Peptides against a protein of PDB entry 3JWR. Designs and how they scored, part 292

Target 1, 323 residues: chain A of PDB entry 3JWR
Amino acid sequence: TRELQSLAAAVVPSAQTLKITDFSFSDFELSDLETALCTIRMFTDLNLVQNFQMKHEVLCRWILSVKKNYRKNVAYHNWRHAFNTAQCMFAALKAGKIQNKLTDLEILALLIAALSHDLDHRGVNNSYIQRSEHPLAQLYCHSIMEHHHFDQCLMILNSPGNQILSGLSIEEYKTTLKIIKQAILATDLALYIKRRGEFFELIRKNQFNLEDPHQKELFLAMLMTACDLSAITKPWPIQQRIAELVATEFFDQGDRERKELNIEPTDLMNREKKNKIPSMQVGFIDAICLQLYEALTHVSEDCFPLLDGCRKNRQKWQALAEQ
Target 2, 298 residues: chain A of PDB entry 3JWR as posed
Amino acid sequence: TRELQSLAAAVVPSAQTLKITDFSFSDFELSDLETALCTIRMFTDLNLVQNFQMKHEVLCRWILSVKKNYRKNVAYHNWRHAFNTAQCMFAALKAGKIQNKLTDLEILALLIAALSHDLDHRGVNNSYIQRSEHPLAQLYCHSIMEHHHFDQCLMILNSPGNQILSGLSIEEYKTTLKIIKQAILATDLALYIKRRGEFFELIRKNQFNLEDPHQKELFLAMLMTACDLSAITKPWPIQQRIAELVATEFWEQGDQVGFIDFVCTQLYEALTHVSEDCFPLLDGCRKNRQKWQALAEQ

## One batch from the design tools (peptide; made by RFdiffusion4, then SolubleMPNN)

Design b2_p23_3_s4 (from b2_p23_3, 10 letters changed)
Fold by OpenDDE base, seed 4:
Structure b2_p23_3_s4 (fold): chain B 323 residues (1-323), chain A 23 residues (1-23)
Amino acid sequence: as target 1 above (323 residues)
Amino acid sequence: FSEEELAFLRSHFTDEEIEEILS
């Protein structure tokens, strides 16, 4: 395709030029092509292209395929969200120095998972899918969308010309897919809430050990969540804009819940309660985000910008809530 | 769960979803 030809022939700027190592990164000014170039740079600078013998054209095709399988008419859970999640992962690995704590396969899996974790998202949560009796709800009982996202990820990875994992051994391939699946499933916030206590206790007791396979898996899950929620850490102007996108999507769901399901939406998805957004954001930060970024910073102090950004945005939202 | 956590859950999830989270 013309798009593939353009991407494959393009000079890929440095990570420094693209600012993709910055926790404060914003994609708002980037074209779709530039986001794809950034993604190539992430794979390259993480040594994934070299270590796993990826063909440049195949990587380009895969990136474009992933991007294509996000819906353009979804306000928040689109390619840009996936891209920003992956960028945060890249920043955490590089600037946050987490790369040195992980294997190449884990890094490969995390980057693929970050880019893929919301594939074919429909702008509605698992509860809506279940309550609307969507066909997907017949396939999976829990984490319905996350299972679907993984299925889409697997489909793309196995598609002709998109097989970026073809250089892996069978065992490496299996390991990578396992980690990808776990990472995508970990983005179910309900699962995060269930599992985070174990992680926080390990940190609190100074018993956290990445050499333990179970703790490694737990950490990867927490890291995925930290990247998935990283909008809350961004500089205030970026945070506000992303919050508007989230609100748009949530309100659209709430409107559909009223119309299609005759259900009163939760405050988070209720357009009539948009004035509660600031207080809800404070609650979200306090209940979900702060402890996560504190714990992550404890694992790697170089991740502090995420925590600092979260704290600053809490202050901003609190100030708005007090008006 | 703290009171703050419960307040958050109530604002973001249905009672059924909360029960699932707490199970």
Scores: peptide ipSAE 0.235, ipTM 0.837, DockQ to the pose 0.314
Fold by OpenDDE base, seed 1:
Parts: sequence; structure tokens; C-alpha cells
Structure b2_p23_3_s4 (fold): chain B 323 residues (1-323), chain A 23 residues (1-23)
Amino acid sequence: as target 1 above (323 residues)
Amino acid sequence: FSEEELAFLRSHFTDEEIEEILS
């Protein structure tokens, strides 16, 4: 395609020029082409292209395929969200120095998972999918959308001309897919809440050990969630703008719940409760985000900007909630 | 879970989902 030709022929700027190592990164000013260029740079600077012998054209095609399989009519869970999740992963690996704690296969899997974790998202949560009796709800009992996201990821990876993993051995391929699946499934917030206690306790007791395979898996899950939720850590102007996108999507779901399911939406998805957004954001930060970024910072102190950003935004939301 | 955490869960999840999370 013309888009592929343009991307494949383009000069890829440095990570420094693109500012993709910054935890404060914003994609708002970037074109779709520039987001794809950033993605190429992430793969290159993580040595994934070299270590796994990726062909440039295949990588470009894969990136464009992933982007194409996000819906444009979804306010938040679109390509830009996936891209920002991947950028945060890249920043955590580089600036946060987590790269040195992981294998190349784990890094490869995490980056693919970050870009793929919300593929074909429909702008509704698992509860809506279940209550609407969607066909996907018959296939999976738990983490319905996350299973679907992984299925889409696998479909793309196996599509002609998109096989970025063709340079891997059979064992490496299996390992990579396993990690990708686990990482995508870990983005289910319900699973995060269920599993996080074990991680926090290991950190609290100073018993956390990445050499343990189970603890490694747990860490990768927590890291994925930390990147997925990283909008809450961004500078306040960026945080506010992203929060508006999230609210738009949630309100759209709430409107559909009223219309299609005849259900009163929760406060989070109720357009009439817009005035409660600041207090709900404080609650979200306290219940979900703070402990995660504290624990992550304990694993790597260089991830502190994520925690600091989260704390600053909590203060901002609290101030708005008090008005 | 604290009362504040429970309040958040109630705003974000269904009762069935909360029960599953708390199980």
C-alpha cells in the first residue's frame, strides 16, 4: 500500500528526537505516520530488530496492521492508547532501567503485548459484553475482551507479510506467545486487583525475586498494568485531556446501557454524574494506581517519575473535588 | 479493602464482578 511504502522509506528519527524515553511523553501533536516511526524506533533501540532478525518491511507492515485493527470510532481505546501504552513500556524499560532485569524474549513480548493489548476494542467493558450476550461472552467466561485482544494479536502475527517473529526458534516462539498472552490478559483490571496483593506482599517483605518464574510472570503483569494506566501519571494538561477521552467513552457505554439494556449506568459511566469525575479519579488513584507505582518504584527507583506524576495528579483531582 | 476502595469498586464494577474480585 501507499502507506506502507511511505513508512518503509521514511527516515526514523532518534529516540531522543522523538522524546519516547520521556515518562511525560504526549502523542497529541503526532501524526499517524509519526506514531508508526516512534514504534519502529522502540523495536530498534530495544535491539529487537537485530536480535530477532526482523525485516524492516515486515515490521512496518505489522505496525500498520496493528494500527488498522484498532477502531477509529472509539474515543479512548484506540491506536493512540495502545501506542501510549507501548511508549510507557519503552520508557520504563529504558529510562526506568527495567530492560536490564528482563530477557530479550520478555522485552519482545511486552512490546508486542502493549501495542496489541486492546486490539479491536469496541468501546465497552467486559460487563457490557456479558450483559449484552455478545457471542464472545459464550467463548470466554472471564477476561472476555482480553482473550479477544490476544486472538486478534495472534491473527495479525500469523498473517502473510506480518510475521515479525519468523526469526525465532520454535521454543522462542512458544515462549514469546505465552508471555504475550499472559501480558494481555493481565490488563484486565479485575485480574490485577486479584493478583496485586501477592506482588505487594513480596515487595513489603523484601522477598521479591525475578529469578523465580512465578514472580517474574507476576512482575510482567504488574508492569503491563502500570503502562496501561500510565495516563494517570502524565503532566496535568495531558492527564485532563485523556480523562476527557475516557469519560467520553464511558458515557457512550452508559448511554448504550440505558438504550440497549435498559440498565441505569454506574456513576463512572453516567453522563449525568460528570461532576463526580474528580472524586472518582481520586478514588481510582487511591484504590488502583498509587500502590502499583510505589511497588514499581521499589523494583526500580528510576520509575519514580510515574509515581510522582500520579501523586501530583491526585492532588489536582482532589482540589477539583473540593470545589 | 478500605471503605474508600470499596466505594471505588462499586462505582466501577457490577456486584457480581465485585464478588468475584473479593472471592
Scores: peptide ipSAE 0.149, ipTM 0.806, DockQ to the pose 0.378
Fold by OpenDDE base, seed 2:
Structure b2_p23_3_s4 (fold): chain B 323 residues (1-323), chain A 23 residues (1-23)
Amino acid sequence: as target 1 above (323 residues)
Amino acid sequence: FSEEELAFLRSHFTDEEIEEILS
């Protein structure tokens, strides 16, 4: 395609020029082509292209395939969300110095997982999928959408001309796919809530050890969630704009719940309760976000900008909730 | 969990997932 030819022939700017190492990064001014260029730079600067002998054209095709398999009619869970998740992962690995704590296979898996974790998202949550008796709800009992996202990820990785993992040994390939699956499934917030207590307790007791395979898996899950939720850490103008996209998608679900399921939506999904957004954001930060970024900062102090951003946005939302 | 936190859970998760979270 012309798009592939343009991407493959383009000069890829440095990470410094693209500012993709910054925790304060915004994609608002970037074209789709520029987001693809940023993604190439992430793979290159993490040494993934060199270490796993990726062909440039294959990587370009894979990136475009991933982007194409996000829906354009979904307000938040689209390519830009996946791209921002991957950018936060890149920043956490580089600026947050987490790269030094992980293997190349783990880094490869996390970056692929971040880009792929919401593939073919339909703008509705697992509860809606189950209640609407969607065919996907018959295939999977738990983490319905996350299983579907992984299936889409695997389909793309195995598609002709998209096989970015062809340079791996059989054992490396199996390991990478295992980590990708675990990382994508970890983006189910239900699993996060279930598992986070173990992680926080290990940190509190100073017993956290990345040399333990179980604790390594747990950390990768927490890191994926931290990147997935990273919009809450962004500078206030960026946070506000992303919060509007999230609200739009949730309200669209609520409208469908009324029309298709004949049920009253929850306050979070209810377009008529927009005035509750600030207080709900405070509740979300307190219940889900703060402890995670505190624990992540304990593992790597250079991740503090994520925690600081989250705290600052809590203050901003609280001020709006008090009006 | 507070009432607001429970409302958040109910908006994001299935009843089965909530039961697992609260167990």
Scores: peptide ipSAE 0.234, ipTM 0.836, DockQ to the pose 0.799
Fold by OpenDDE base, seed 5:
Structure b2_p23_3_s4 (fold): chain B 323 residues (1-323), chain A 23 residues (1-23)
Amino acid sequence: as target 1 above (323 residues)
Amino acid sequence: FSEEELAFLRSHFTDEEIEEILS
């Protein structure tokens, strides 16, 4: 395609020029081509292209395939969300110095997972999928959409001309796929809530050890969630704009719940309750985000900008909730 | 979970999902 030719021939700017090492990064001003260039730079600067012998054209095609398999008519869970998740992962690995704590296979898996974790998202949550009796709800009982996202990820990785993992040994390939699956499934917020207590307890007791395979798996799951939710850490103007996109998608679901399922949506999904967004954001930060970024900062102090951003945005949302 | 945390969970998850999370 013309798009592939343009991407493959383009000079890829440095990570510094693209500002993809910054936790404050915004994609709002970037074209789709520029987001793809940023993605190439992430793979290159993490030494994934060299270490796993990726062909440049194959990587370009894979990136474009991933981007194509996000829906444009979904307000938030689209390519830009996946791209921002991957950028936060890259920043956490580089600026947050987490790269030094992980293997090359883990880094490879996390980057692929971050880009792929919401593939073919329909702008509705697992609850809607279950209540609508969607065919996917018959295939999976738990983490329905996350299983679907992984299936889409696997489909793309196995598609002709998209096989970025072809340079891996059979063992490396199996390991990478396992980590990708675990990382994508970890983005189910229900699973995060279920598992985070173990992680926080290990941190609190000063028993956290990345050399333990179980603790490593747990950390990768927490890191994925931290990157997936990283919009809450962004500078206030960026956070506010992203929150509007999230609200738009949630309200669209609520509207569908009324029309299609004849149910009253929860406050989060209810357009008539838009005045509660600030207080709900405070609740979200307190219930979900703060402890995660505190724990992550404990593992690597260089991740502090994520925690600091989250705290600052809590203050901003609280001020709006008091008006 | 605090009362505020529970309020958030109720806004985001169904009662069935919350029971599963808390089990």
Scores: peptide ipSAE 0.171, ipTM 0.818, DockQ to the pose 0.400

Design b2_p23_4_s1 (from b2_p23_4, 11 letters changed)
Fold by OpenDDE base, seed 4:
Structure b2_p23_4_s1 (fold): chain B 323 residues (1-323), chain A 23 residues (1-23)
Amino acid sequence: as target 1 above (323 residues)
Amino acid sequence: SLEEERARYREELEELEKILASF
């Protein structure tokens, strides 16, 4: 395609030029081509292209395929969300120095997972999918959408000309897919709620050890969630804009809940309760986000900007809630 | 059973919704 030709022939700017190592990064001013270039740079600077012998054209095709399999009519859970999740992962690995704690296969898996974790998202949550008795809810008993996202990820990875993992051994391939699956499934916030206590306790008791395979898996799950939710850590102007996208998508779901399911939506998804957004954001930060970024910062102090951003945004939302 | 697994997941989703609604 013309798009592939353009991407494959383009000079890829440095990570410094693209600012993709910054936790404060924003994609708002980037074209789709520039987001793809950023993605190439992430793979390159994490040594994934070299270590796993990725062909440039194949990587370009894969990126474009992933992007294509996000829906454009979804306000938040689209390519830009996936791209921002991956950028946060990249920043956490580089600036946050988590790269030094992980294997190359884990890094490869996390980056692929971050980019793929919401593939073919429909702008509705698992609760809606379940309540609407959607075919996907019959196929999967838990983490319904995340299973679907992984299936889409696997489909793309196995598609002709998109096989970025072709340079891996069979064992490396199996390991990578296992980690990708676990990482994508970990983005189910219900699973996060279920598992976070174990992680926080290990941190609190100073018993956290990345050499333990179970704890490693747990950490990767928490890291994925931290990147998935990283919009809450962004500088306030960016946070506000992203919050509007989230609200738009949630309100669209709420409208569908009323129309299609004859259900009164929760406040979070109720367009009529827009005035509660600030207080809900404070609650979300307190209930879900703060402890996660505190724990992550404990594992790597260089991740502090995520925690700091979260705290600052809490203050901003609280001020709006008091108005 | 699959039904028990679905039921457990519904409970987990309900718990999440309660957390997100308690704001």
Scores: peptide ipSAE 0.493, ipTM 0.917, DockQ to the pose 0.917
Fold by OpenDDE base, seed 2:
Structure b2_p23_4_s1 (fold): chain B 323 residues (1-323), chain A 23 residues (1-23)
Amino acid sequence: as target 1 above (323 residues)
Amino acid sequence: SLEEERARYREELEELEKILASF
């Protein structure tokens, strides 16, 4: 395609030029082509292209395929969200120095997972999928959408000309897919709520050990969640704009809940209660975000900018809630 | 069983909704 030709022939700017190592990164000013260029740079600078012998054209095609399989009519859970999740992962690995704590296969899996974790997202949560008796709810009994996202990820990886993992051994391939699946499934916040207590307790007791396979898996799950929620850590102008996108999508779901399911939406999904957004953001930060970024900072102190950003945005939302 | 897993997951979703509705 013309798009593929343009991407494959383009000079890829440095990570410094693209600012993709910054925790304060914003994609708002970037074209789709530029987001693809950023993604190439992430793979290159993490040594994934070299270590796993990726062909440039195949990587370009894969990136474009992933992007194409996000919906444009979804306000928040689209390509830009996936791209920002991956960028935060890249920043956490580089600037946050988590790269030194992980294997190349884990890094490969996390980056693919971050880009793929919301593939074909429909703008509704798992509760809606269950309540609407959607076919996906019949297919999966746990983490419904996340299983679907992984299935989409696998489909793309196996598509002709998109096989970025062809340079891996059979064992490396199996390991990578296992980690990708676990990482995508970990983005179900219900699983986060279920598992976070174990992680926080390990940190609190100073018993956290990445050499333990179970604890490694737990850490990768927490890291995925930290990147998935990273909008809450961004500079205030960016945070506000993203919060508007999230609210738009949630209100769209609430409207559908009224129309299709004949139920009153929760306050979070209720367009008529948009005045509660500031207080809800404070509650979200307190209930879900703060402890996660605190724990992540204990694992790697260089991740402090995420925690600091979260705290600053809490203050901003609190000030709005008091008006 | 699959039904038991579905039931457990429904409970997990309800817990999440409760947390998200608490603010």
Scores: peptide ipSAE 0.493, ipTM 0.916, DockQ to the pose 0.900
Fold by OpenDDE base, seed 1:
Structure b2_p23_4_s1 (fold): chain B 323 residues (1-323), chain A 23 residues (1-23)
Amino acid sequence: as target 1 above (323 residues)
Amino acid sequence: SLEEERARYREELEELEKILASF
């Protein structure tokens, strides 16, 4: 395609020029082409292209395929969300110095998972999918959409001309797919709530050990969630704009819940309760976000900007909630 | 069973909704 030709021929700017190592990064000013260039730079600077012998054209095609399989009519869970999740992963690996704690296969899997974790998202959550009796809810008993996202990820990875993993051995391929699946499934917040206690307890007891395979898996899951939720850590103007996108999508779901399911939406999904957004954001930060970024910062102190950003945004939302 | 697993997940989703709505 013309898009592939343009991307494959383009000079890829440095990570410094693109500012993709910054936790404060914003994609608002970037074109789709520039987001693809940023993605190439992430793979290159993590040594994934070299270590796994990726062909440039295949990587370009894969990136464009991933981007194409996000829906344009979804306000928040689109390509830009996936891209920002991957950028936060990149920043956590580089600036947060987590790269030195992981294997090349784990890094490869996490980056692919971050880009792929919401593929073909429909702008509705697992509760809606379950309540609407969607066919996917019959196929999967838990983490319904996340299983679908992984299925889409696998489909793309196996598509002709998109096989960025063709340089891996059979064992490396199996390991990578296992980690990708685990990482995508970990973005189900219900699963996060279920598992986070074990992680926090290990940190509290100073017993956390990445050499333990189970604890490694747990850490990768927590890291994925930390990147997926990283909008809450961004500078306040960016945070506000992203919160508007999230609210738009949630209100669209609430409207569909009324129309299609004949139910009253929760406050989070209710357009008529827009004035509760600040207090809900404070609650979300307290219930879900703060302990996660505290624990992550304990594993790597260089991740502190995520925690600091989260704390600052809590203050801003609290101030709005008091007005 | 698959039905028991589905039921447990429904409870987990309900718990999540309560956490996200309790503000």
Scores: peptide ipSAE 0.505, ipTM 0.917, DockQ to the pose 0.913
Fold by OpenDDE base, seed 3:
Structure b2_p23_4_s1 (fold): chain B 323 residues (1-323), chain A 23 residues (1-23)
Amino acid sequence: as target 1 above (323 residues)
Amino acid sequence: SLEEERARYREELEELEKILASF
């Protein structure tokens, strides 16, 4: 395609120029082409292109294929969300110095997972999928959409001309896919709620050890969630704008719940309760986000900007909630 | 059973919804 030709021929700017090492990064001003260029830079600067012998054209095609398989009519869970998740992962690995704690295969898997974790997202959550008796709910008994996202990821990875993992050994390939699957599944917040206590307790007791395979897996899951939710850490103008996108999608779901399922949506999904967004954001930060970024910062102090951003946004949302 | 697993996951989703709605 013309898009592929343009991307493959383009000079890829440095990570510094693209500011993709910044936790404060915003994609708002970037074209789709520029987001693809950023993604190439992430793979390159993480040494993934070199270490796994990725062909440039194949990587370009894969990126464009991933982007293509996000829906444009979904307000939040689209390519830009996946891109921002991957950018946060990149920043956490580089600026947050988590790269030093992980293997190349884990890094490869995390970046692919971050970009792929919401593939073909339909703008509705697992509860909606389950309640609507969608065929996917019959196929998967838990983490319904995340299983679907992984299936989409695998489909793309195996598609002709998109096989960015072709340079891996069979064992490396199997390991990478395992980690990708685990990482994508970890983005189910229900699983996060279920597992986070173990992570926090290990941190609290100073027993956290990345050399333990189980704890490594747990950490990768927590890191994925931290990147997936990283919008909450962004500078206030960015956070506020992203929150509007999230609200739009949630309200769209709520409207569908009323229309298609004949149920009253929860406050989070209820357009009529838009005025509660600030207080709900405070609650979300307190219930879900703060402990995660605190724990992540304990693993790597260089991840503090995520925690700091989260705290600052809590203050901003609290101020709005009090108006 | 698969149905029991689905039921457990429904409960987990309901718990998540309660957390997200309790703000």
Scores: peptide ipSAE 0.497, ipTM 0.919, DockQ to the pose 0.912

